# Peptides against a protein of PDB entry 9GMZ, part 223

Target 1, 343 residues: chain A of PDB entry 9GMZ
Amino acid sequence: TGFPLELLTRPATERLAYFENYTVAHPRLKEVYEILMRTIAEPAGASFIFVYGASGVGKTTLRLRVEQKLTELALPKLESDRARVPVVGIEAIAPESRYFNWKEYYTRALITLEEPLIDHKFDYGVRGISRDNFGKINVESKVVAPALRRALENALIHRHPDVFFVDEAQHFGKVASGYKLQDQLDCLKSLANMTGILHCLLGTYELLTFRNLSGQLSRRSVDIHFRRYCADSPEDVQAFKSVLLTFQQHLPLAETPNLVDHWEYFYERTLGCIGTLKDWLKRVLSDALDREATTITLKDLQKRALSVAQCQKMFKEIQEGERQLSETEADVQNLRSALGLGA

## One batch from the design tools (peptide; made by RFdiffusion4, then SolubleMPNN)

Design b2_p23_1_s2 (from b2_p23_1, 10 letters changed)
Fold by OpenDDE base, seed 2:
Structure b2_p23_1_s2 (fold): chain B 343 residues (1-343), chain A 23 residues (1-23)
Amino acid sequence: as target 1 above (343 residues)
Amino acid sequence: SRERRLKLIQEFLANPSLTLDDL
């Protein structure tokens, strides 16, 4: 079924919001969603989940849908345990300096753990952490990072989320030295171990460099590769075309645009990344709604497409990440063969 | 892995309008 036809009589803002909120359950998203949900339910002694993939592949969409589902599944328990938060999700921020701002990270995590609906006042045991008149955490500038860490540890233990999500987690790797990168890994590992909370780090392929620095994390981590669609795979091309078909049916316009016939152009400018595709279509839809247009044309698409230079840069970053994963898989296979374990 | 991916693609192709809310 397409979009609700009544949307055609609704304001442009509502029509745009419909498309923004619409999530296509494409095969890669569904696969990663199922793996992630199962891993969260049964971590089997894992302390970390790493979800890596291209920028614009849909990692944030995955996170938000998992957060929603975990919240829904927790509702019956939340009625009895008002202190519990089912899931916590934050975005790691790129450091302005050569050093990751742990104080800011801990502050944001604490603020996120203070959902407005939590009536239970938690004492963080740290002076200079207060609640404002709106129940939001206020952290005084004098509070040091080690104190905020202890507050976060206590909050995570008390709130007991099923998982702690960190989006854009490659930003932990953006430090000036390998030593500092190891310190950051050890810091995260310590936080997960002390709280008993499963951490899920979502990021670009730059997260692999971070992941590979700790051989000990390998024993306590689950790795999930959120792949793009590849044009060299007939199945992936068919899945990508089916996503275009679904999007064209869910664009709230009077005339259904033909996106599928332009699949190669969409692939060229998205690299098989569905998030990039959705963002592109959202921009084009916004322009169409502003003009009160009945449909979207190829010219409208071209106006909002990423440049070839942008696509080339993004593709180079993807190829490097895919190469690094392929080498790791080959190394494992070579090791197995060398051990006399069949392929 | 590969068989499961193929199955998911087939399921999606059979119902491309499926949302994650239906999961």
Scores: peptide ipSAE 0.023, ipTM 0.548, DockQ to the pose 0.800
Fold by OpenDDE base, seed 1:
Formats: sequence, structure tokens, C-alpha cells
Structure b2_p23_1_s2 (fold): chain B 343 residues (1-343), chain A 23 residues (1-23)
Amino acid sequence: as target 1 above (343 residues)
Amino acid sequence: SRERRLKLIQEFLANPSLTLDDL
């Protein structure tokens, strides 16, 4: 099924919003979704889930779909349990300074967890944290990071979400000179242990550095690799072409463009990352709607494509991440050989 | 407040952008 044909008579803003909101349920997204949902339901004593993959692979889409499903599953219980929040999702911000801003992180987490319309008001036990007339959390500038942490710990315990999501979690790795990445991980580990709340960190392959830094975290973490589609796999190429066909059918244009005929060019400029593909098509659709075009052309695609230099940089970052994961498989073989288990 | 919270959650779940049936 394609887009609703009624959209062709609607304003450009409504047509663009339809495509922005449309999500393709592609094989890698389904696979990672099922693994993540199962792991949240049965964490088996894990305190962390790491979801890592290329920039633009679709991690934010995965998070949003899981947040929705957890909210849907909790809805019948939310009628009786007025204190519960089913799921919390935040995005970690890149620091303006040389180090991660914990004060901002705790403030954002607390604001997100303490939704304005929640009936059960919580006393944070911290001076300078209040609710406005709309129920929105206000944090005074004088409130220090350790006080915000205690407020967040108490709020997480009281609200008891099934999982706490942190998107763009590689930003925890931004440490000042003289600080260790280990100190950031110990801080997160302490928060998870003190609250009993499962944490899911989504990010780039930079998260692999976090995974490897602590043998104690590795014992309490589940790893999920959100893979891109690879051009050397016939199955992955067919899946990527099927995604292009689906997007082609869901572009609200008078004439359906043939995206599938250009699959190699789409692959070249997205590296098999579906989020990158969707964002490219959004930009091209916006341009087409602005000029009241009936379709999109190869020239329109070329105008909004990532440059070859950008793709080469992104591909090097992907290859380094995929190499580190392949080395982990080789390390397993080396470990088995060293243990005398044979290859 | 509660009815409005549940309504907003239902509206969030009803957002066609996020039809779980496609997963």
C-alpha cells in the first residue's frame, strides 16, 4: 500500500509531515527491535544494554518504537498505578566545554521523567526544584549536580520505568584532560545500581570503548549491534532495494519516482544506513514540494546528496567500528585456543 | 489531569507515524 492519495490535494507541510512520520519496518530494525524488547522483558540481572551502530543506521527510530510499545503495554496498569512512568528516553548532548555536562544531563532526565500531567507529585527533597503552574519542572541555577543526581535517583525509584534510554550516549566519552572515561562509566553504573533501573545506551561505535573499559560492566551488560546493510551480501542488497521500493511508494508526489533503478547511487551515498537514506529523501521531497514538482529526478537527488568526502569519512568510521567487532570474534577464537577448547 | 494524561498517551499511541503493526 502506498501513501493516501488524498495527500496530493493537501498543503506541502502536511505532505512533508506524512513522510517524516512514515517508518519502514526493514529487516535489521525488526531484528534489533525483537532482541531489545526481549532483553527489556528479561534482563537476567543486566544493568545495561548497549545498542551500537553507524551514524544514521536508525537507532533513534528503534528507541521511539520501543518507547511506544512499552507505553502501550503499560497503558492498562497506568490506570491503577498513578506514580508509574513506563519508559524514559533522553538524548545526551554534545558538551560545549571539554567535558560532559552532568548537571544538564540530570536536569533533562528529571524534566523528562517528571512529566507535567502526572497526578502523583513527588517531593525531590532538594531546594530549588519546583513545578510551575503547568506542572513543568523548574531547576534553579544554584542547584548543584550532586543534588540533581539525588533527585533523579529518588524519581527513578518512585516512577520505576522498565528502561531508561540514553540516545547519542557516545557523548559520555567527552572527558576533560585528567579525567578518565572510567569515572563516567562508574557514575552511570552507580546510578543504575542505586535505582535498580535498567539503562539502555544507544550510540555510535564509540560506545565499544565503553564496553571494553570495565570487566565489571561487561558482566552486567547486553550488547546489541545494529548493523547497516552490506553490498557484499545478496540478502542485504535485496533488503535495501525493498526499502527503496517502500519509500518510493510513500513519497506523496503525483508521479511515483523510480528510486530502485538508482539503488547503487543510493547505496554509495548512504553506506546502507536507512536513517541517512530517509533524511536524504526528506530534503529532496521538501525541495520538490517547494517548487510544486510532480516527481523527483536524479538531479534533485544529486543536489541533496552527501558529498563523496563526507561518505568517505563516514565509511572510515564504520570500517573501524566493524573491525573492532570482528576483532572481538577473533579474540573469542584466540581465547578458546588459549583455553585449550580448540578452534 | 489524569484523563488528560491518558488522552495524551492515547494520542501519542494513535500517531500514525508510529503504527507498531508494521513491525
Scores: peptide ipSAE 0.077, ipTM 0.702, DockQ to the pose 0.053; fails the geometry check
Fold by OpenDDE base, seed 3:
Structure b2_p23_1_s2 (fold): chain B 343 residues (1-343), chain A 23 residues (1-23)
Amino acid sequence: as target 1 above (343 residues)
Amino acid sequence: SRERRLKLIQEFLANPSLTLDDL
């Protein structure tokens, strides 16, 4: 089934919003979604979930769909428990300095936990935290990071989310020294332990550095690798072509563009990352709608493509992450062999 | 498992128009 044909008579904003909200259930997204939902339901003593993969693989889409599903599943309980928030999701900020801004992190987390429409207002016991007339949290500049942490701990305990999502979590690793990285991981571990709230960190392959630094985190973490489609796998190529076909059918244009015939060019400029593909098609669709075009052409695609230099940089980062994982798999095999466990 | 991945690929190839809202 394609897009609703009635969209062709609707404003460009509605046509674009349809495509933006459309999510292809491609095999890797479905697999990671099922693993993540199961792990959230049955964490088995885990305090952390790590979801790692290439930039633009679709981690934010995964998060948003899990947040939606957890909210839907919680709705019957939210009628009786007006204090509960079913899920909380934030994006970690890239630090402007060699230091992670914990004050900003705690402030954003508090703002996200306190939705303006939540009836049950909570007092954090921290001076300089207030609510405006719209119910939004305001944090005064005088409030220090340790006070914001206590406020967040109290809020997480009071709101009892099933999971705390942190997107772009590789930004925790952007610190001046390995010692400070360990301290940051210990801070996150302490927050998860003190609140009893499961934390899910989503990010690039830079998250693998966190796993390797703490043998104690590894015992209390579940790892989920969100892989990109690989051109050396016939099954992955076929899945990627099927994603192109699905997007082709769901572009709200009068004439269906032939994306599948250009699959190699799409692969070259996305590296098999479906989020990068969707963002590219969204930009091209926006340009087509602005021009009242009936379709999109290869020239329209080329105008909004990532440069070869950008793709080469992203590919090096992917190769390094995939290499580190392959080495870890080899180390597991070597350990098994050394233990006398047959392969 | 590799078998589960192959099954998910086959299911998707049979109905590529599925969204995560259908899950």
Scores: peptide ipSAE 0.037, ipTM 0.519, DockQ to the pose 0.833
Fold by OpenDDE base, seed 5:
Structure b2_p23_1_s2 (fold): chain B 343 residues (1-343), chain A 23 residues (1-23)
Amino acid sequence: as target 1 above (343 residues)
Amino acid sequence: SRERRLKLIQEFLANPSLTLDDL
């Protein structure tokens, strides 16, 4: 099924919003979604889920889809349980300084968890945390990080989300030393343990550093690799072409562009990352709508493509992450062989 | 408040941006 043809008579803003809102259910997204939903339903004593993959693979899309599904499944209970928040998701901010801002993290987490329209408002026991006339949380500048942590712990316990999502979680790793990285991980672990709330960290392959630093987290973590599509796999190439075919059918233009004929160029400039592909097509669609164009041309694609230098940099980062994972898989096989379990 | 909260949640779930039917 393509886009609703009625969109061709709608404003450019509605046409762009349709495409922005459209999600292609590609095989890797579905696989990771099913694993993540199952792990959230049955965490089996896990306190953490790590979802790692290339930048632009679609981790934010995955998070939003899981947040929606958990909200849908909780909806009948939300009618009776006025304190319940089914899921909470935040994006970790890149620190302006070399140090992660825990005060900002706790503030954003608390604001996101404590929705304005929730009926059961409680006192956090922290002076300088209030609600405005609209029920939105306000945190005074004088409130210190340990007080915000206690407020967030109490809020998480009271609201009982099925999972706490942190997107772009590699930003916790932006510290000058491995020791400071461990302290940050222990801080997150303590928050998960004290609240009993499952935490899901989504990020780049830089999250592998967190996995390797804590042998104690390895016992209470589930790892999910969100893979890109690889050009050396015929199945992955076919899946990538199928995604292009779906996107070309869902671009709200008068003439359907032939994206599939340019699949190699799309692959070259996205590295098999569907989020990068969607963001590229969104920019090109916006330009086409602004010009009242009937279709998208190769020249329009070229104007909004990532540079070869950007793609080369991203590809090196991907190759390093994939290498580290392949070495870990080989180490597991070697360990199994050494234990007499067979390969 | 509650009815408005539930309505906003339903609107969030009904938003085509979030159609799970694609999954």
Scores: peptide ipSAE 0.035, ipTM 0.652, DockQ to the pose 0.054

Design b2_p23_1_s4 (from b2_p23_1, 8 letters changed)
Fold by OpenDDE base, seed 1:
Structure b2_p23_1_s4 (fold): chain B 343 residues (1-343), chain A 23 residues (1-23)
Amino acid sequence: as target 1 above (343 residues)
Amino acid sequence: SEERRRKLIQEFLANPDLTLDDL
């Protein structure tokens, strides 16, 4: 089934919003979604979930859909427990400095936990944190990072979310030395332990370097690899072509563009990452709607494609991440063999 | 498992219009 045909008579903004909100339940997304939902429901003493994969694979889409589902499932209980928040999700900001800004992180986390839909006013016990008349948290410049941390710990304990999401979590790894990277990990571990809240860190393959620093964290973490579609797998190629066909049918244009015939070009410029594909098609759709075009052409696609140089850089980053995971799998096999556990 | 991934691909190819909201 395609898009609702009534959209062709609607404003360009409504047509674009339809496509933006449309999410294909593609096999890799469904797999990771089911694993993540199950792990949140039954953490089995885990304090961390690591979700890693290529940039543009769809991690943010996964997070937002899990946040939505957890909120929907919690609605009947939230009527009786007005203090509870079912889920909290933030994006880690890339530091402008060589060091991760913990003050900014704690401030953003507090703001997100205390969004205006929460009628139950919480006292943070910290001077210089207040709510304005619109329910927005105001943090005075004099409030230091240790005080913001205590406020966040108290807020997380009081609101008791089932999970705390941190997207773009590889930014915790942006430190000048390995020692500081360990300090970042110990800070996160301490926050999870003090609050009893399950943390889910989503990020690129750079998150593996962060994950591997602590053997103690590995005992209390669940790993989820969000894989891309690989051109060397006939099954993955068929799934990727089917995603293209589905997007082709859901582009609200008068004439259905033939995207599937260009599948190799789409693969070349997305590396099998569906998020990159959707973002590309969104940009091209926006350009087509602005021109009142009836369809999308190959020239329209080429205008908004990532450059070959960008794709080559992204591919090197993917290959390095996939290599590190393959080495880890080989190390497990070697360890099993050395222990006399059959292969 | 690889077999589970294959099954998920087959299920998707049977109903490619499904969204995560349908789950």
Scores: peptide ipSAE 0.323, ipTM 0.881, DockQ to the pose 0.818
Fold by OpenDDE base, seed 2:
Structure b2_p23_1_s4 (fold): chain B 343 residues (1-343), chain A 23 residues (1-23)
Amino acid sequence: as target 1 above (343 residues)
Amino acid sequence: SEERRRKLIQEFLANPDLTLDDL
């Protein structure tokens, strides 16, 4: 149990890379992973999956692990179907303007779908999209968003991924008016419908505002709440402490640091978000390796901790998201009661 | 469900070294 002891003789870069690549299958991650994998395998007519939760809960880790697993599962088919891409994942970018940049979104999606290793040249039917000598997609500046959309639709149909991931999808909601937000949602629906490709939108609780604007999506979407660990739950506290124990055993240091005794401080500065915890420990490990330190101290942790003000802001955003979900659950119960469906 | 959540926690506590690569 723990890291390979041989790492202690290895370069700091290799020791850090070990910890970066180490992914604890903590209960919340495992739960969401299993639900997501099952939903991708059997979408049952769903066009969308929404994965929402706190910033730093581990959504990007979830995405990357699902992408890896879907790629692994598809390898036998990819040998026969060289046109297929098993999965595509992009990050939505916050718009610099009052409008979401669809041109940039479509361009990034096309670039991601058309990895240089795919020898099969596809004609997008759009002038100004080409491959360079390295097989990388180049999009000329003159190509307009509607043309890029058609190219993406054709590429998604041709490459037929099992899912299209959009990380940081709350950025679709960053528009100047509710009307424009509906237009963004209708654009995404149309893309999913035209391609037949399942879309998975991962984001913060701000994604709920986007999700709730379309009653029509409610019938064609699966919602997955990636919860943090809560300090008011003894089981969640136990799980969080166990994650700390696992991480302390997998820090490639000569002396195992005692993280568990500081669990309250770790909880205070992560809000029960394991991604935030891992990123914090990664920064502290990097500092320790740079100093050739044998262990990590509380002072080393404090130097790389989020500020109380940052934690308070993040906690307020979490509480608002958790409140909105709780209200929705109560509304469902009230509706059931009003329908004479017992509680 | 809360029961499923508890089960997953107990499974993790039994094998805390399990990675997603093992799934």
Scores: peptide ipSAE 0.305, ipTM 0.876, DockQ to the pose 0.818
Fold by OpenDDE base, seed 5:
Structure b2_p23_1_s4 (fold): chain B 343 residues (1-343), chain A 23 residues (1-23)
Amino acid sequence: as target 1 above (343 residues)
Amino acid sequence: SEERRRKLIQEFLANPDLTLDDL
């Protein structure tokens, strides 16, 4: 079924918000969602979950939907345990200084974990961390990273989230010259071990470098590959076309645009990444609503498409990540064969 | 497995309007 027809009489902001909030349960997203929810419910001694895939595959959408579901499932318990936070999710910021800013990370994590909706005030025991009159955490510039870490450890122990999400986690790989990526992993591992909180790192295929560097993390980690749709798979092409059909029905416009007839152009400019597709359509919808247009044209699509050069760069990064995973899968098969475990 | 992947695609093609909120 399409969008509610009543939206055609609503403000452009409400029409855009409808499409933004509309999340197609496409096969790859559903698969990763089910694996992630099961792993969070039953970590089996895992300290880390790695969710890796192409930029724009939909990792942030996955995170937000899992955060929503975990919050909904926890609501009955939160009435009795006002100190508990069911889930915490942050985005790792790309550092301006080329180096990952741990002080900023700990500050953002504390601010997110201690949202003002929690009546239960916790004292972090750190001078320069305060709550304002609205219950929002304020961190003074003088507070050093080790003090912020201790505050975050105490907050995570007190709030007991089922999972701590870090989106864009490849930014931990942005280390100073002379620093090892291993030191960043050991820091995260120490935080997870000291708090007993499961960490989920979402990011690009650059997260594979984290997996390979720590043979000790691999024993306490679950890996989830969020795959794109591939044009060489007939089933993946049909799924991608079906996503286009669903999106065209859920664009709140007076005339339904025919997106499916242009599926090859959509595939060329998204590389089978549904997040990239949704973001593209959102930009085009915004432009159409601003013009009070009745539909979306190919010219409107072309105006907001990624350039061929951007797509070529993204495709090279995807191919390298997919190659590394394929080699790892072959190594596992070879190991199984060598152990006398059938293929 | 590839079989599970095919099954998920078939289920989606049967009901492409389902959202993650419906799960």
Scores: peptide ipSAE 0.326, ipTM 0.885, DockQ to the pose 0.830
Fold by OpenDDE base, seed 4:
Structure b2_p23_1_s4 (fold): chain B 343 residues (1-343), chain A 23 residues (1-23)
Amino acid sequence: as target 1 above (343 residues)
Amino acid sequence: SEERRRKLIQEFLANPDLTLDDL
C-alpha cells in the first residue's frame, strides 16, 4: 500500500513529515530491533548493550523507535508511578577538544531525563540545578562535573528508566590517549553500576575499539551488529530493492518515481545503508515539494547524492569495521576448536 | 544465524509495507 492519497492536497510540510515519520521495517532493522527489545526486557545481568554499524545504517532510527515502543509499553505503569521515566536517550557530541566533556554529557543527560512534563519535583541534592518557569532543567555554570554526576545518578535511580541510550557513542573514544579512554569506560561502568540502569551505546564501528579496551565491560555487555545490505548477497540485494520499492510507494508525489530501476546507483551512493538512503530521499523530496514537482527524476537524485569521494571514505570505514568483526569471529571459532567445543 | 537472517528477508519480501509501528 502506498501513502494516503489525501496528502497530495496537504501542505508540503505535512507531506515531508509523512515521509520523515515513515519507517520501513527492513530485515536488518527488524532483527536489531527484536534483539534490542528482548535484551532490554531481559538484560540477564548485562550492564551495557553495544549497537554498532556503519554511519547511516539506521541506528538513530532504531533508538527512536525503541524509545517510542518502551514509552508506549510503560504508559499503564506510569499512571501509578509518576516519578518513573521509561527510557532516556541522548546523543553524544563530538568533543571540540581531544577530551570528552563529561560536564556537558551529564548536563544533557539530566536535561533529557527531567523533561518538564514530569510532575514530581525531584531534589537533585546539588545546588545550582533548578527548573525554570516552564519546568525545564537549568544547570548553572558553577556546577562541577562530579556534582552533575551525583545529580544524574540520583535522577537515574529515582526515575528508573529501563534503558539509557547514548547515540553517537564513538565520540567517547575520541581521546588523545588510551589511558583517558579507559578512564571514560570506567566512568560509564561506574554510572551503570551505581544506578543499576542498563546503558545502550549506539555508534559506528569505532565502538569496537572502545569495547575491546575494557575486558570488564565485555563480561557485562551484549553486542548487536547492525549490518548494512551487501551487494555480494543476492538476498541482501533483493531486500535493498524491496526497500526502494517501498520508499517509491511512500513518497507523497502525484507521480510515483521509479527508484527500483536505479537500484545500483542507490546502492553505490548509500553502500547498502537504509538511513543514508532515507535521508537522501528526504532531501530530494523536500526539493521536489519546494518546486511543486509531480515526481522525482534521476537528475533530482543526482543533485542530492553523496559524492563518490564521500562514499569511498565511508566504504573504507565500513570495510575496516567489518574486517575487525570477521577477525573476532574467526578468533572465537579458533578458540572453540582449540577447546574441543566444535565450530 | 544466516538462516534467521534469510528468514527475516523472506518475511520482509512477503510484506514490504510493514512498519516498526506494526511490530
Scores: peptide ipSAE 0.328, ipTM 0.883, DockQ to the pose 0.834

